# Peptides against a protein of PDB entry 5ONS, part 132

Target 1, 181 residues: chain A of PDB entry 5ONS
Amino acid sequence: MFKKFDEKENVSNCIQLKTSVIKGIKNQLIEQFPGIEPWLNQIMPKKDPVKIVRCHEHIEILTVNGELLFFRQREGPFYPTLRLLHKYPFILPHQQVDKGAIKFVLSGANIMCPGLTSPGAKLYPAAVDTIVAIMAEGKQHALCVGVMKMSAEDIEKVNKGIGIENIHYLNDGLWHMKTYK

## One batch from the design tools (peptide; made by RFdiffusion4, then SolubleMPNN)

Design b2_p24_7_s4 (from b2_p24_7, 10 letters changed)
Fold by OpenDDE base, seed 1:
Structure b2_p24_7_s4 (fold): chain B 181 residues (1-181), chain A 24 residues (1-24)
Amino acid sequence: as target 1 above (181 residues)
Amino acid sequence: SFGPPLSAEQQAEVARLAEEALAA
């Protein structure tokens, strides 16, 4: 989603959200990520304005005090930014790729099934379309936010093709954006 | 608040991962 993203070229505008909209978004976030509820007031303090940075390709980034929290495309589901996920790693279920897959993930490549079934990888139960944190063998922080394109069961059985779509990865355009005020 | 800050070690790991991305 952010492989060729540049803040100067791809950001259209920034809108401060109304209170009612913020409440709706918070509820949606809790629905998507139930584990975030106890932390939501810390992540999005009531006193702080919430903004949406609107980008090309119908991408929206939810921000508080310039910190990039979540993003979505075409008003689909919210994804946490890696920066938020690193602080709250439990927001997403995890999948782990082997060390050999790291370079490819960090180039923006989708995660192929063998990278999830090989020694060093860890494949956990997950349905198709589940948003997941991509961990790596020997690493403690997520490399990528992805979406299951196959169920974990099918990844294990088929073991060929795209298992997880790479949505957001370290050093992509969103990572480099860092903040937006 | 954006949440708890990453420790120095955590920051270092993230930086290393980011560096690997640049080399990719």
Scores: peptide ipSAE 0.088, ipTM 0.713, DockQ to the pose 0.125
Fold by OpenDDE base, seed 3:
Structure b2_p24_7_s4 (fold): chain B 181 residues (1-181), chain A 24 residues (1-24)
Amino acid sequence: as target 1 above (181 residues)
Amino acid sequence: SFGPPLSAEQQAEVARLAEEALAA
């Protein structure tokens, strides 16, 4: 989603959200990520304005005090940014790739099934279309936010093709934005 | 800044991972 993204070229505008809209978004975030509820007042304090950065390709980034928290495309589900996920690693269920897959994930490549079933990888139960954090053997921080293209069960059974789509990864265009005010 | 800050060790790991992406 952000492989060729540049803030100067791909950001259109930024809007401040009304209270009613913020309430709706918070409810949606709790529905998607139930474990975030106790932390939501810390992440999105009532006294702080919430903004949406509108980008090309129908991408929207949710921000508070310049911090990039979540993003979505075409008003679909919200994805946490890696910067938020590093602080709250429990927001997403995890999948782990082997050490050899790291360089490919960090190039923006989709995760193939063998990279999730090989020694050093760890595959946890997850349904198709689940948003997941991609971890790596020997690393403590997520490399990537992805979407299950197959269920964990099917990945193990078929073990061929794209298991997880790469959506956001370290050092992509979103990572380089850091903040937006 | 949102949430608790990352430790120096955590920041170092993230920085190394980001650098690996540049070399890939």
Scores: peptide ipSAE 0.138, ipTM 0.730, DockQ to the pose 0.150
Fold by OpenDDE base, seed 2:
Structure b2_p24_7_s4 (fold): chain B 181 residues (1-181), chain A 24 residues (1-24)
Amino acid sequence: as target 1 above (181 residues)
Amino acid sequence: SFGPPLSAEQQAEVARLAEEALAA
């Protein structure tokens, strides 16, 4: 999503959200990520304005105090930014790729099934379309936010093709954006 | 900012991962 993203070229505008809209978004976030509920007031304090940074290709980034929290495309599901995920690693279920897959993940490549079934990888139960944190063998922090294109069960059985779509990864355009005020 | 701050060790790991990404 952010492989060719550049803040200067791809950000269109920033708007401050109304209270009612914020409430709706918070409810959606809790629905998507139930474990975030106890932390949501810390992540999005009531006294702090919530803004949406509107980008090209229908990308919207939710921000509070300049911090990039979540993003979505075409009013689809929200994804946490890696920066938020690093602070709250439990927001997403995890999958772990082997060491050899790291380079490819960090280039924005989709994660192929063998990288999830090989020694050093760890594949946890997850349904198709689940948003997941991509961990790496020997690393403690997520490299990528992805979406299961196959269930964990099917990844094990088929063991070829795209298992997880790479949505947001370290050093992509969103990562380099860091903050927006 | 938001949430708990990353420890020095965590920051170092993230920085290293980012550097590795650039070198890839």
Scores: peptide ipSAE 0.192, ipTM 0.790, DockQ to the pose 0.150
Fold by OpenDDE base, seed 4:
Structure b2_p24_7_s4 (fold): chain B 181 residues (1-181), chain A 24 residues (1-24)
Amino acid sequence: as target 1 above (181 residues)
Amino acid sequence: SFGPPLSAEQQAEVARLAEEALAA
């Protein structure tokens, strides 16, 4: 999503959200990520305005105090940014790729099934379309936010093709934004 | 195939960035 993204070229504007809209978004976030509920007041304090950074290609980034928290495209599901996920690693279910897959993930490549079934990888139960954090051997923080394109069960059975779509990865255009006020 | 390989410069940048992420 952010392979060719540049803040100066691809950000259109930033708007402050109304209270009612914020409530709706918070409810949606809890529905998507039930485990975030106890932390939501810390992540999005009531006293702080919530803003949406509107980008090209219908990308929207949810921000509080300049911190990039979540993003979505074309009014689809919200994804946590890697920066938020690093602070709250439990927001997403995890999948682990093998050490050899790291360089490819960080190039923006989709994660192929063999990279999830090989020694050193860890594949946890997850349905298709589940948003997941991509981990790797010896790495404490997520390398990537992805979407299951196959269920974990099917990845093991079929073991070929795209298992997880790479949505947001370290060193992509979103990562380089860092903050936006 | 996982995708195209990174250049040496890209690999160095990614390695540094990954290390920074791990230190957080």
Scores: peptide ipSAE 0.106, ipTM 0.701, DockQ to the pose 0.028

Design b2_p24_8_s1 (from b2_p24_8, 8 letters changed)
Fold by OpenDDE base, seed 4:
Structure b2_p24_8_s1 (fold): chain B 181 residues (1-181), chain A 24 residues (1-24)
Amino acid sequence: as target 1 above (181 residues)
Amino acid sequence: TEEAEELSEEGEEEIEEYLEELEE
């Protein structure tokens, strides 16, 4: 989603959301990520304005106090930014790729099944279409936010093709935005 | 565990390690 993204070229505008819209967004976030509910007031304090940074290709980034929190495309599901995920690593279920997969993930490649079933990888139960944090062998912080294209069970059984779609990764265009005020 | 964490200096170093892997 952000492989060719540049803040200067791909950001269109920024709008401040009304209270009613914010409430709707918060409810959606809780629905998508139930574990976030106790933390949502810390992540999005009631006193702080919530903004949407509108980007090309129908990408929207939810921000509070300049921090990039979540993003979505075409009114689809929200994804946490890696920066938020690093603060709250429990927001997403995890999957772990082996060391050899790191460079491919960081080039924007999708995660292939063997990278999730090999020694050094850890595959946890997850249904298709689940948004997941991609961890790596020997690392404590997520390098990527992805979407399961197969269930964990099917990844193990089939062990061929795209297991997880790469959505956002370290050093992509979104990562380089860092903040937006 | 469900604990909020700020990115520590060690965490920042790990990010650099990731980027080094990309350069290999």
Scores: peptide ipSAE 0.511, ipTM 0.857, DockQ to the pose 0.034
Fold by OpenDDE base, seed 2:
Structure b2_p24_8_s1 (fold): chain B 181 residues (1-181), chain A 24 residues (1-24)
Amino acid sequence: as target 1 above (181 residues)
Amino acid sequence: TEEAEELSEEGEEEIEEYLEELEE
């Protein structure tokens, strides 16, 4: 999503959200990420305005105090930014790729099934379309946010093709966009 | 665990390690 993203070229505008819209978004976030509920007031304090940075390709980034928290495309599901995920690693279920997959993931490549079934990888139960944190062998922090294109069961069974779609990864255009005020 | 944490120096170093792997 952000492989060719540049803040200077791909940001269209920024809007401050109405209270009612914020409430709706918070509810959606809780529905998507139930574990975030106790932390949501810390992540999005009521006293702080919530903004949406509108980008090209119908990308919207949710921000509070300049911090990039979540993003979505075409009014689809919200994804946490890696920066937020690093603070709250439990927001997403995890999958772990082997060390050899790191270079490919960080190049924006989708995660292939063998990279999730090989020694050093760890595949956890997850349904299709689940947003997941991609971890790596020997690393403690997520390198990527992805979406399951196959269930964990099917990844193990079929072990061919795209297992997880790469949505956001370390050193992509969103990562380089540290803050926006 | 469900503990929130700020990115530590060790975490920043790990991110750098990730990026170094791209340069190899």
Scores: peptide ipSAE 0.524, ipTM 0.861, DockQ to the pose 0.056
Fold by OpenDDE base, seed 5:
Structure b2_p24_8_s1 (fold): chain B 181 residues (1-181), chain A 24 residues (1-24)
Amino acid sequence: as target 1 above (181 residues)
Amino acid sequence: TEEAEELSEEGEEEIEEYLEELEE
């Protein structure tokens, strides 16, 4: 999503949201990520304005105090930014790739099934379309936010093709967009 | 565990390690 993204070229505008809209978004976030509910007031304090940075390709980034929190495309589901995920690692279920997959993930490649079934990888139960944090062998912080394109069960059984779609990864255009006020 | 964690110095170093792997 952000492989060729550049803040200077791909940001269109920024709008401040009304209280009613913020409430709706918070409810949606809780629906998507139930574990975030106790933390949502800390992440998005009521006293702080919430903004949406509108980008090309129908990308929207939710921000508070310049911090990039969540993003979505074409009114789809919200994804947490890696920066937020690093602060709150539990808001997504995890999958772990082996060491060999790291460089490919960081090049923007989708995660192939062998990278999830090989020694050093850890595959946890997850359904298709689940948004997941991609961890790596020997690392404690997520390197990628992805979406399951196959169930964990099917990844193990088929063990070929795209297991997880790469959505946002370290060093992509969104990562380089550190803050936006 | 459900704990909020600021990125530690070790965490920052780990991110640098990730990026170094891309350059290799």
Scores: peptide ipSAE 0.524, ipTM 0.863, DockQ to the pose 0.034
Fold by OpenDDE base, seed 1:
Parts: structure tokens; C-alpha cells; sequence
Structure b2_p24_8_s1 (fold): chain B 181 residues (1-181), chain A 24 residues (1-24)
């Protein structure tokens, strides 16, 4: 999503959200990420305005005090930024790739099934379309946010093709954006 | 874990390690 993203070229504007919209978004976030509910007041304090940074290709980034929290495209599901995920690693289910897959993930490549079934990888139960945190062998922090394109069961069974779609990864355009006020 | 953590110095170093692997 952010492979060709540049803040200077791809950001259109920034809008402060109304209270009613914020409430709706918070409810959606809780629905998508039940484990985030106890933390939402910390992540999105009531006293702080919530903004959406509107970008090209119908990308929207949810921000509070300049911190990039979540993003979505075409009013689809919200994804946490890696920066938020590093603070709250439990908000997504995890998958772990082997160390050999790291280079490819960080190039923006989708995660192939063998990278999830090989020694050093860890594949946990997950349904198709589940948003997941991609971990790596020997690392404590996620390197990517992805979406399951196959179930974990099918990844193990078929062990060929795209297992997880790469949505956001370390060193992509969103990562380099860092903050926006 | 269910605790929120700011990225530590060790965490920042790990991010750098990730990026170094990209250069190989």
C-alpha cells in the first residue's frame, strides 16, 4: 500500500474529526481489535483531537497529536501502523517468518507460504482476511502488517503461493512519514 | 504480553538490524 508512498507527493489534506465520527471509529476499532479496548483511552485520549490525514488512492491515516495510529483504504478495515503495533504488540494476532524471508518482506513482497512453514517460522491459526502482525525469527518487533490470503491450515497444506499479503512494512513510505500534525 | 511498551533503545537497535539485513 505504501511502496510508492511519499508524504510530500501523496498527502492531500488533514481533517479534524467530529465527536460522533470519533465514537464510531472507536467502536469499529474495538470490533476489529477487541484487545485494544482497555488501551483506547491511552491511545486516543478524550482531550486530544483526532485527525485524518487524507492521501491519494483513498488512503486515510488516523492520527492523534501527530502520531500515526491506524490507516485504511477506501473506507475498508483499519490497520494499525507498525509504530503503534510496536507499542501495543498484542492488538494483532502474530505470524512469524523465518529470517530468510525478512529481506523479501522489507522489499514489499508478499509473504510466500514456505516462509511461514520452514524452520524458524511459526504459523498460528488464522482465517483468511485476518489482519496479522508479521514477526521474524530471532526478532521481538514486528516488521510488517499483513492480511492472510490463505488460512493457516491451507498455508501448511498447500505450502505454495501467497500466504500473506504485505500491507505495511518497515522502511516503506508510511514508516518514513513518522509524524503528521 | 498485554503491556504497552515504548520502543526501547534495544528495540530501536533491532529495527536497525532489520534494515541492515535489507542491505545484504
Amino acid sequence: as target 1 above (181 residues)
Amino acid sequence: TEEAEELSEEGEEEIEEYLEELEE
Scores: peptide ipSAE 0.519, ipTM 0.862, DockQ to the pose 0.034

Design b2_p24_8_s2 (from b2_p24_8, 13 letters changed)
Fold by OpenDDE base, seed 3:
Structure b2_p24_8_s2 (fold): chain B 181 residues (1-181), chain A 24 residues (1-24)
Amino acid sequence: as target 1 above (181 residues)
Amino acid sequence: TKEAEELYEKGKKEIEEYLKKLEE
């Protein structure tokens, strides 16, 4: 989603959200990520305005005080930014790729099934379309936010093709955006 | 690979700095 993203070239505008819209978004976030509920007031304090940074390709980034929190495309599900995920690593279920997959993930490549079933990888139960944090063998911090294109069970059984779609990865355009005020 | 590790380490450093700032 952000492989060729550049803040200066791909941001269209920024709007401040109304209170009612913010409430709706918070409810949606809790539905998507139940574990975030106790932390949501810390992440999005009531006193702080919430903004949407509108980007090309129908991408929207939710921000508070310049901090990039979540993003979505075409009004689909919200994804946490890696920066938020690193602060709250529990908001997504994890999947782990082997060491050899790191270079491919960091190039924006989708995660193939063998990279999730090989030694050094750890595949945890997850349904198709689940948003997941991509961890790597021997690494503490998530490398990528992805979406399961196959269930964990099918990845193990079929072990061929795209297992997880790479949505947002370390050092992509969104990562380098860092803040937006 | 070396390049991948360098990119990761760079990111890791930025993450640590970012998290530190958020805690202040």
Scores: peptide ipSAE 0.093, ipTM 0.702, DockQ to the pose 0.079
Fold by OpenDDE base, seed 4:
Structure b2_p24_8_s2 (fold): chain B 181 residues (1-181), chain A 24 residues (1-24)
Amino acid sequence: as target 1 above (181 residues)
Amino acid sequence: TKEAEELYEKGKKEIEEYLKKLEE
């Protein structure tokens, strides 16, 4: 989603959200990420304005105090930014790719099933379309936010093709967009 | 692989600095 993203070229505008809209977004976030509920007031304090950075290709980034928190495309599901995910790693279920997959993940490539079933990988139960944090063998911090294109069970059984779609990865255009005030 | 590791290390440092600032 952000492979060729540049803040100067791809950001259109920024709007401050009304309270009612914020409430709706918070409810959606809790629905998508139930574990975030106890932390949501910390992530999005009531006293702080919430803004949406509108980008090309119908991408919207939710921000508070300049911090990039979540993003979505075409009013689809919200994804946490890696920066938020690193602070709250439990927001997403994890999947771990092997060492060999790291270079591909960091290039924005989708994650193939063998990279999730190899000895250095760890595949945890997850349904198709689940948004997941992509960890890497021997690495502490998430490299990528992805979406399960197959269930974990199917990945193990089929073990070929795209297992997880790469949505946001370390050092992509969104990552380099550190803040937006 | 080497390039990927370098990118990761760079990112890791940035993450740590970012998190440190947020916790201050």
Scores: peptide ipSAE 0.031, ipTM 0.615, DockQ to the pose 0.076
Fold by OpenDDE base, seed 1:
Structure b2_p24_8_s2 (fold): chain B 181 residues (1-181), chain A 24 residues (1-24)
Amino acid sequence: as target 1 above (181 residues)
Amino acid sequence: TKEAEELYEKGKKEIEEYLKKLEE
């Protein structure tokens, strides 16, 4: 999603959200990520305005005090940014790729099944379309936010093709954006 | 909050170090 993303070229505008809209978004976030509920007031304090950075290709980034928290495309599901995920690693279920898959993930490539089934990888139960944090062998922090394109069960059985779609990865355009006020 | 911030900083440092190694 952000492989060719540049803040200077791809950001259109920024709007401050109304209280009612914020409430709706918070409810949606809790629905998508139940574990975030106890932390939501810390992540999105009531006293702080919530903004949406509108980008090209119908991408929207949810921000508070310049911190990039979540993003979505075409009013689809919200994804946490890696920066938020690093602070709250429990927001997403995890999958772990082997050491050899790291370089491909960081190039924006989708994650192939062998990278999730080989020694050094860890594959946890997850349904298709589940948003997941991609961990890496020997690394403590997530390298990527992805979406399961196959169930964990099918990844193990088939062990061929795209297992997880790469949505947001370290050192992509969103990562380099860092903040927006 | 403090624990989360510390984790964030550790993560950033880890990432920066890793990226640096990849560029070598």
Scores: peptide ipSAE 0.093, ipTM 0.700, DockQ to the pose 0.124
Fold by OpenDDE base, seed 2:
Structure b2_p24_8_s2 (fold): chain B 181 residues (1-181), chain A 24 residues (1-24)
Amino acid sequence: as target 1 above (181 residues)
Amino acid sequence: TKEAEELYEKGKKEIEEYLKKLEE
């Protein structure tokens, strides 16, 4: 989603959200990420304005005090930014890729099934379309936010093709955006 | 929270170090 993303070229505008819209978004976030509920007031304090950075390709980034928190495309599901995920690693279920997959993940490549079933990888139960944090062997922090294209069970059985779609990865355009005020 | 910030900083440091190694 952000492989060729550049803040200067791909950001269209920034809009401050109305209270009603914020409430709706918070409800959506809680629905998507039940574990975030106790932390949501910390992440999105009521006193702080919430803004949407509108980007090309119908990408929207939710920001508070310049911090990039979540993003979505075409009013689809919200994804946490890696920066937020590093603060709250429990927001997403985890999957772990082997060492060999790291360089590909960091290039924006989708995660292939063998990279999730090989020694050094750890595959946890997850349904298709689940948003997951991609961990890596030997690393403590998420390298990527992805979406399960197959269930964990099917990944193990089929063990071929795209297991997880790479949505947002370290050192991509969104990562480099850092903040937006 | 302090804990969250610490996790963030650790993550940032980890990836920065890793990226540096990749550039070598």
Scores: peptide ipSAE 0.041, ipTM 0.652, DockQ to the pose 0.146

Design b2_p24_8_s3 (from b2_p24_8, 12 letters changed)
Fold by OpenDDE base, seed 3:
Structure b2_p24_8_s3 (fold): chain B 181 residues (1-181), chain A 24 residues (1-24)
Amino acid sequence: as target 1 above (181 residues)
Amino acid sequence: TKEADELAEEGKKEREKYLEELKK
C-alpha cells in the first residue's frame, strides 16, 4: 500500500474530525481490535483533536497530535501503523517469518507460504483476511502489517503461494512520514 | 505512558538493527 508512497506527492489534504465522528471511529476500532479498548483513551485522549490525512489511492491516515495511528483504504478496515504497533504490540495477532524472509518483507514483497512454515517461522491460527502483525525470527518488534490471504491451516497444507499480503512495512513510505501536523 | 515509552525506545533500537540488515 505504501511502497511508492511519498508524503509530499501523495498527501492531498488534512481534516480535523468532529467529536461525533471521532466517537464512531473509536467504536470501529474497538470492534476490530477489542483489546485496544482499555488503551484507547491513552492513544486518543479526549482533549486532543483527531485528524485524517487524506492521501491518493483513497488512503486515509488517522492522526493525533501529529502521530500516525491508523490507516485505511477505501473506507475498509483500519490498520495500525507500525509505530503504534510497536508501542502496543497486542493490537494485532502475530505471525512470524524466518530470518531469510526479512529482507523480502522489508522490500515490500508479499509473504510466501514457505516463509511461514519454515523452522524459523511460527504460524499461529488465523482466518483468511485477518490483519496480522508480522514478526521475525529473533526479533521482538513487528516489521510489517499484513493481511492473511490464506488461513493458517491452508498455508500449512498448501504451503505454496502468497500466504500474507504485505500492507505496511518498516521503512516504507508511511514509515518515513513519521508525523504529520 | 511510561510503559509505552519504554516499548517505543526498545523498538527504536531494534528497528535500527532491521535497517542494518537491509543494507547487507
Scores: peptide ipSAE 0.049, ipTM 0.635, DockQ to the pose 0.103
Fold by OpenDDE base, seed 5:
Structure b2_p24_8_s3 (fold): chain B 181 residues (1-181), chain A 24 residues (1-24)
Amino acid sequence: as target 1 above (181 residues)
Amino acid sequence: TKEADELAEEGKKEREKYLEELKK
């Protein structure tokens, strides 16, 4: 989603949200990520304005005090940014790729099934379309936010093809955006 | 909260180190 993304070229505008809209978004975030509820007031303090950065390709980024928190495309589900995920690693369920897959993930490649079933990988139960944090063997922090294209069960059984779609990864265009006020 | 702040601070140095490693 952000492989060719550049803040200067791909940001259209930024709007400040009304209180009612913020409440709706918070409810949606809780629905998507139930575990975030106790932390949401800390992540999005009521006293702080919430903004949406509108980008090309129907991408929207939620920001508070310039910090990029969540993003979505075409009114789809919200994804946490890696920066937020590094602060709150429990927001997403995890999957772990082997060491060999790291370089490919960091190039924006989708995660192939063998990278999730090989020694060093850890595959946890997850349904299709689940948004997941991609961890790497020997690393503490997520290197990617992805979406399950196959269930964990099918990944093990089929063990070929795209297991997880790469949505946002370290050093992509969104990562380099850092802040926006 | 204090817990979240501590988590963030503890991870900061590791994140920086991790990022440097990934750039190699």
Scores: peptide ipSAE 0.034, ipTM 0.639, DockQ to the pose 0.086; fails the geometry check
Fold by OpenDDE base, seed 1:
Structure b2_p24_8_s3 (fold): chain B 181 residues (1-181), chain A 24 residues (1-24)
Amino acid sequence: as target 1 above (181 residues)
Amino acid sequence: TKEADELAEEGKKEREKYLEELKK
């Protein structure tokens, strides 16, 4: 999603959200990520304005005090940014790739099944379309936010093709945006 | 907040290692 993203070229505008809209978004976030509920007031304090950065290709980034928290495309599901996920790693279910897959993930490549079934990888139960945090062998922090394109069961069974779609990865265009006020 | 800040600092160090590995 952000492989060719540049803040200067791809950001259109920024709007401050009304209280009613914020409430709706918070409810949606809790629905998508039940584990976030106890932390939501810390992530999005009531006293702080919530903004949406509107980008090209119908991408929207949810921000508080300049911190990039979540993003979505075409009013689809929200994804946490890696920066938020590093603070709250439990927001998403995890999958772990082996050491050899790291360089490919960081180039924006989709995650192939063998990278999830090989020694050093860890594949946990997950359904198709589940948003997941991609961990790496021997590393503590996520390097990618992805979407399951196959179930964990099918990844193990088929062990060929795209297992997880790479949505947001370390050092992509969104990562380099860092903050926006 | 304190826990989140600690995680962020640890993450920064790990991110730097990722970037170094990418350059190899």
Scores: peptide ipSAE 0.047, ipTM 0.664, DockQ to the pose 0.102
Fold by OpenDDE base, seed 2:
Structure b2_p24_8_s3 (fold): chain B 181 residues (1-181), chain A 24 residues (1-24)
Amino acid sequence: as target 1 above (181 residues)
Amino acid sequence: TKEADELAEEGKKEREKYLEELKK
C-alpha cells in the first residue's frame, strides 16, 4: 500500500474529525481489535483532536497530535501503523517469518507460504482476511502489517503462493512519514 | 505509558538492525 508512497506527493489534505465520527471510529477499532479497548483512551485521549490525513488512492491515516495511529483504504478495515504496533504489540495476532524472508518483506513483497512454514517460522491459527503482525525469526518487533490471504490451515496444507499480503512494512512510505500535524 | 515507551525504544534499536541487514 505504501511502497511508492511519499508524503509530499501523496497527501491530499487533513481533516479534523467531529466527535460523532470519532466515536464511530473508536467503536470500529474496538470491534476489530477487542484488546485495544482498555488502551484506546490512552492512544486517543478525549481531550486531543483526532485528524484524518487523506491520501491518494483513498488512503486515510488516523492521527492524534501528529502521531500516525491507524490507516485504512476505501473505508475498509483499519490497520495499525507499525509505530503504534511497536508500542502495543498485542493489537494484532502475530505470524513469524523465517530469517530468509526478512529482506523480501522489507522490500514490500508479499509473504509466501514457505516463509511461514519453514523451521524458523511460526504459524499461528488465523482466518482469511485477518490483519496480522509479521514478526521475524530472532526479532522482537514487527516488521510488517499484513492480511491473511489464506487461512493458517491452508497455508500449511497448500504451502504455495501468497499466504499473507504485505500492507505496511518497515521503511516504506508510511514509515518515513513519521508524524503529521 | 512507560511500558509503551520502552517497547518503542527497543523497537527503534531493532529497526536499525533491520536496516543494516538490508544494506548487506
Scores: peptide ipSAE 0.031, ipTM 0.624, DockQ to the pose 0.124

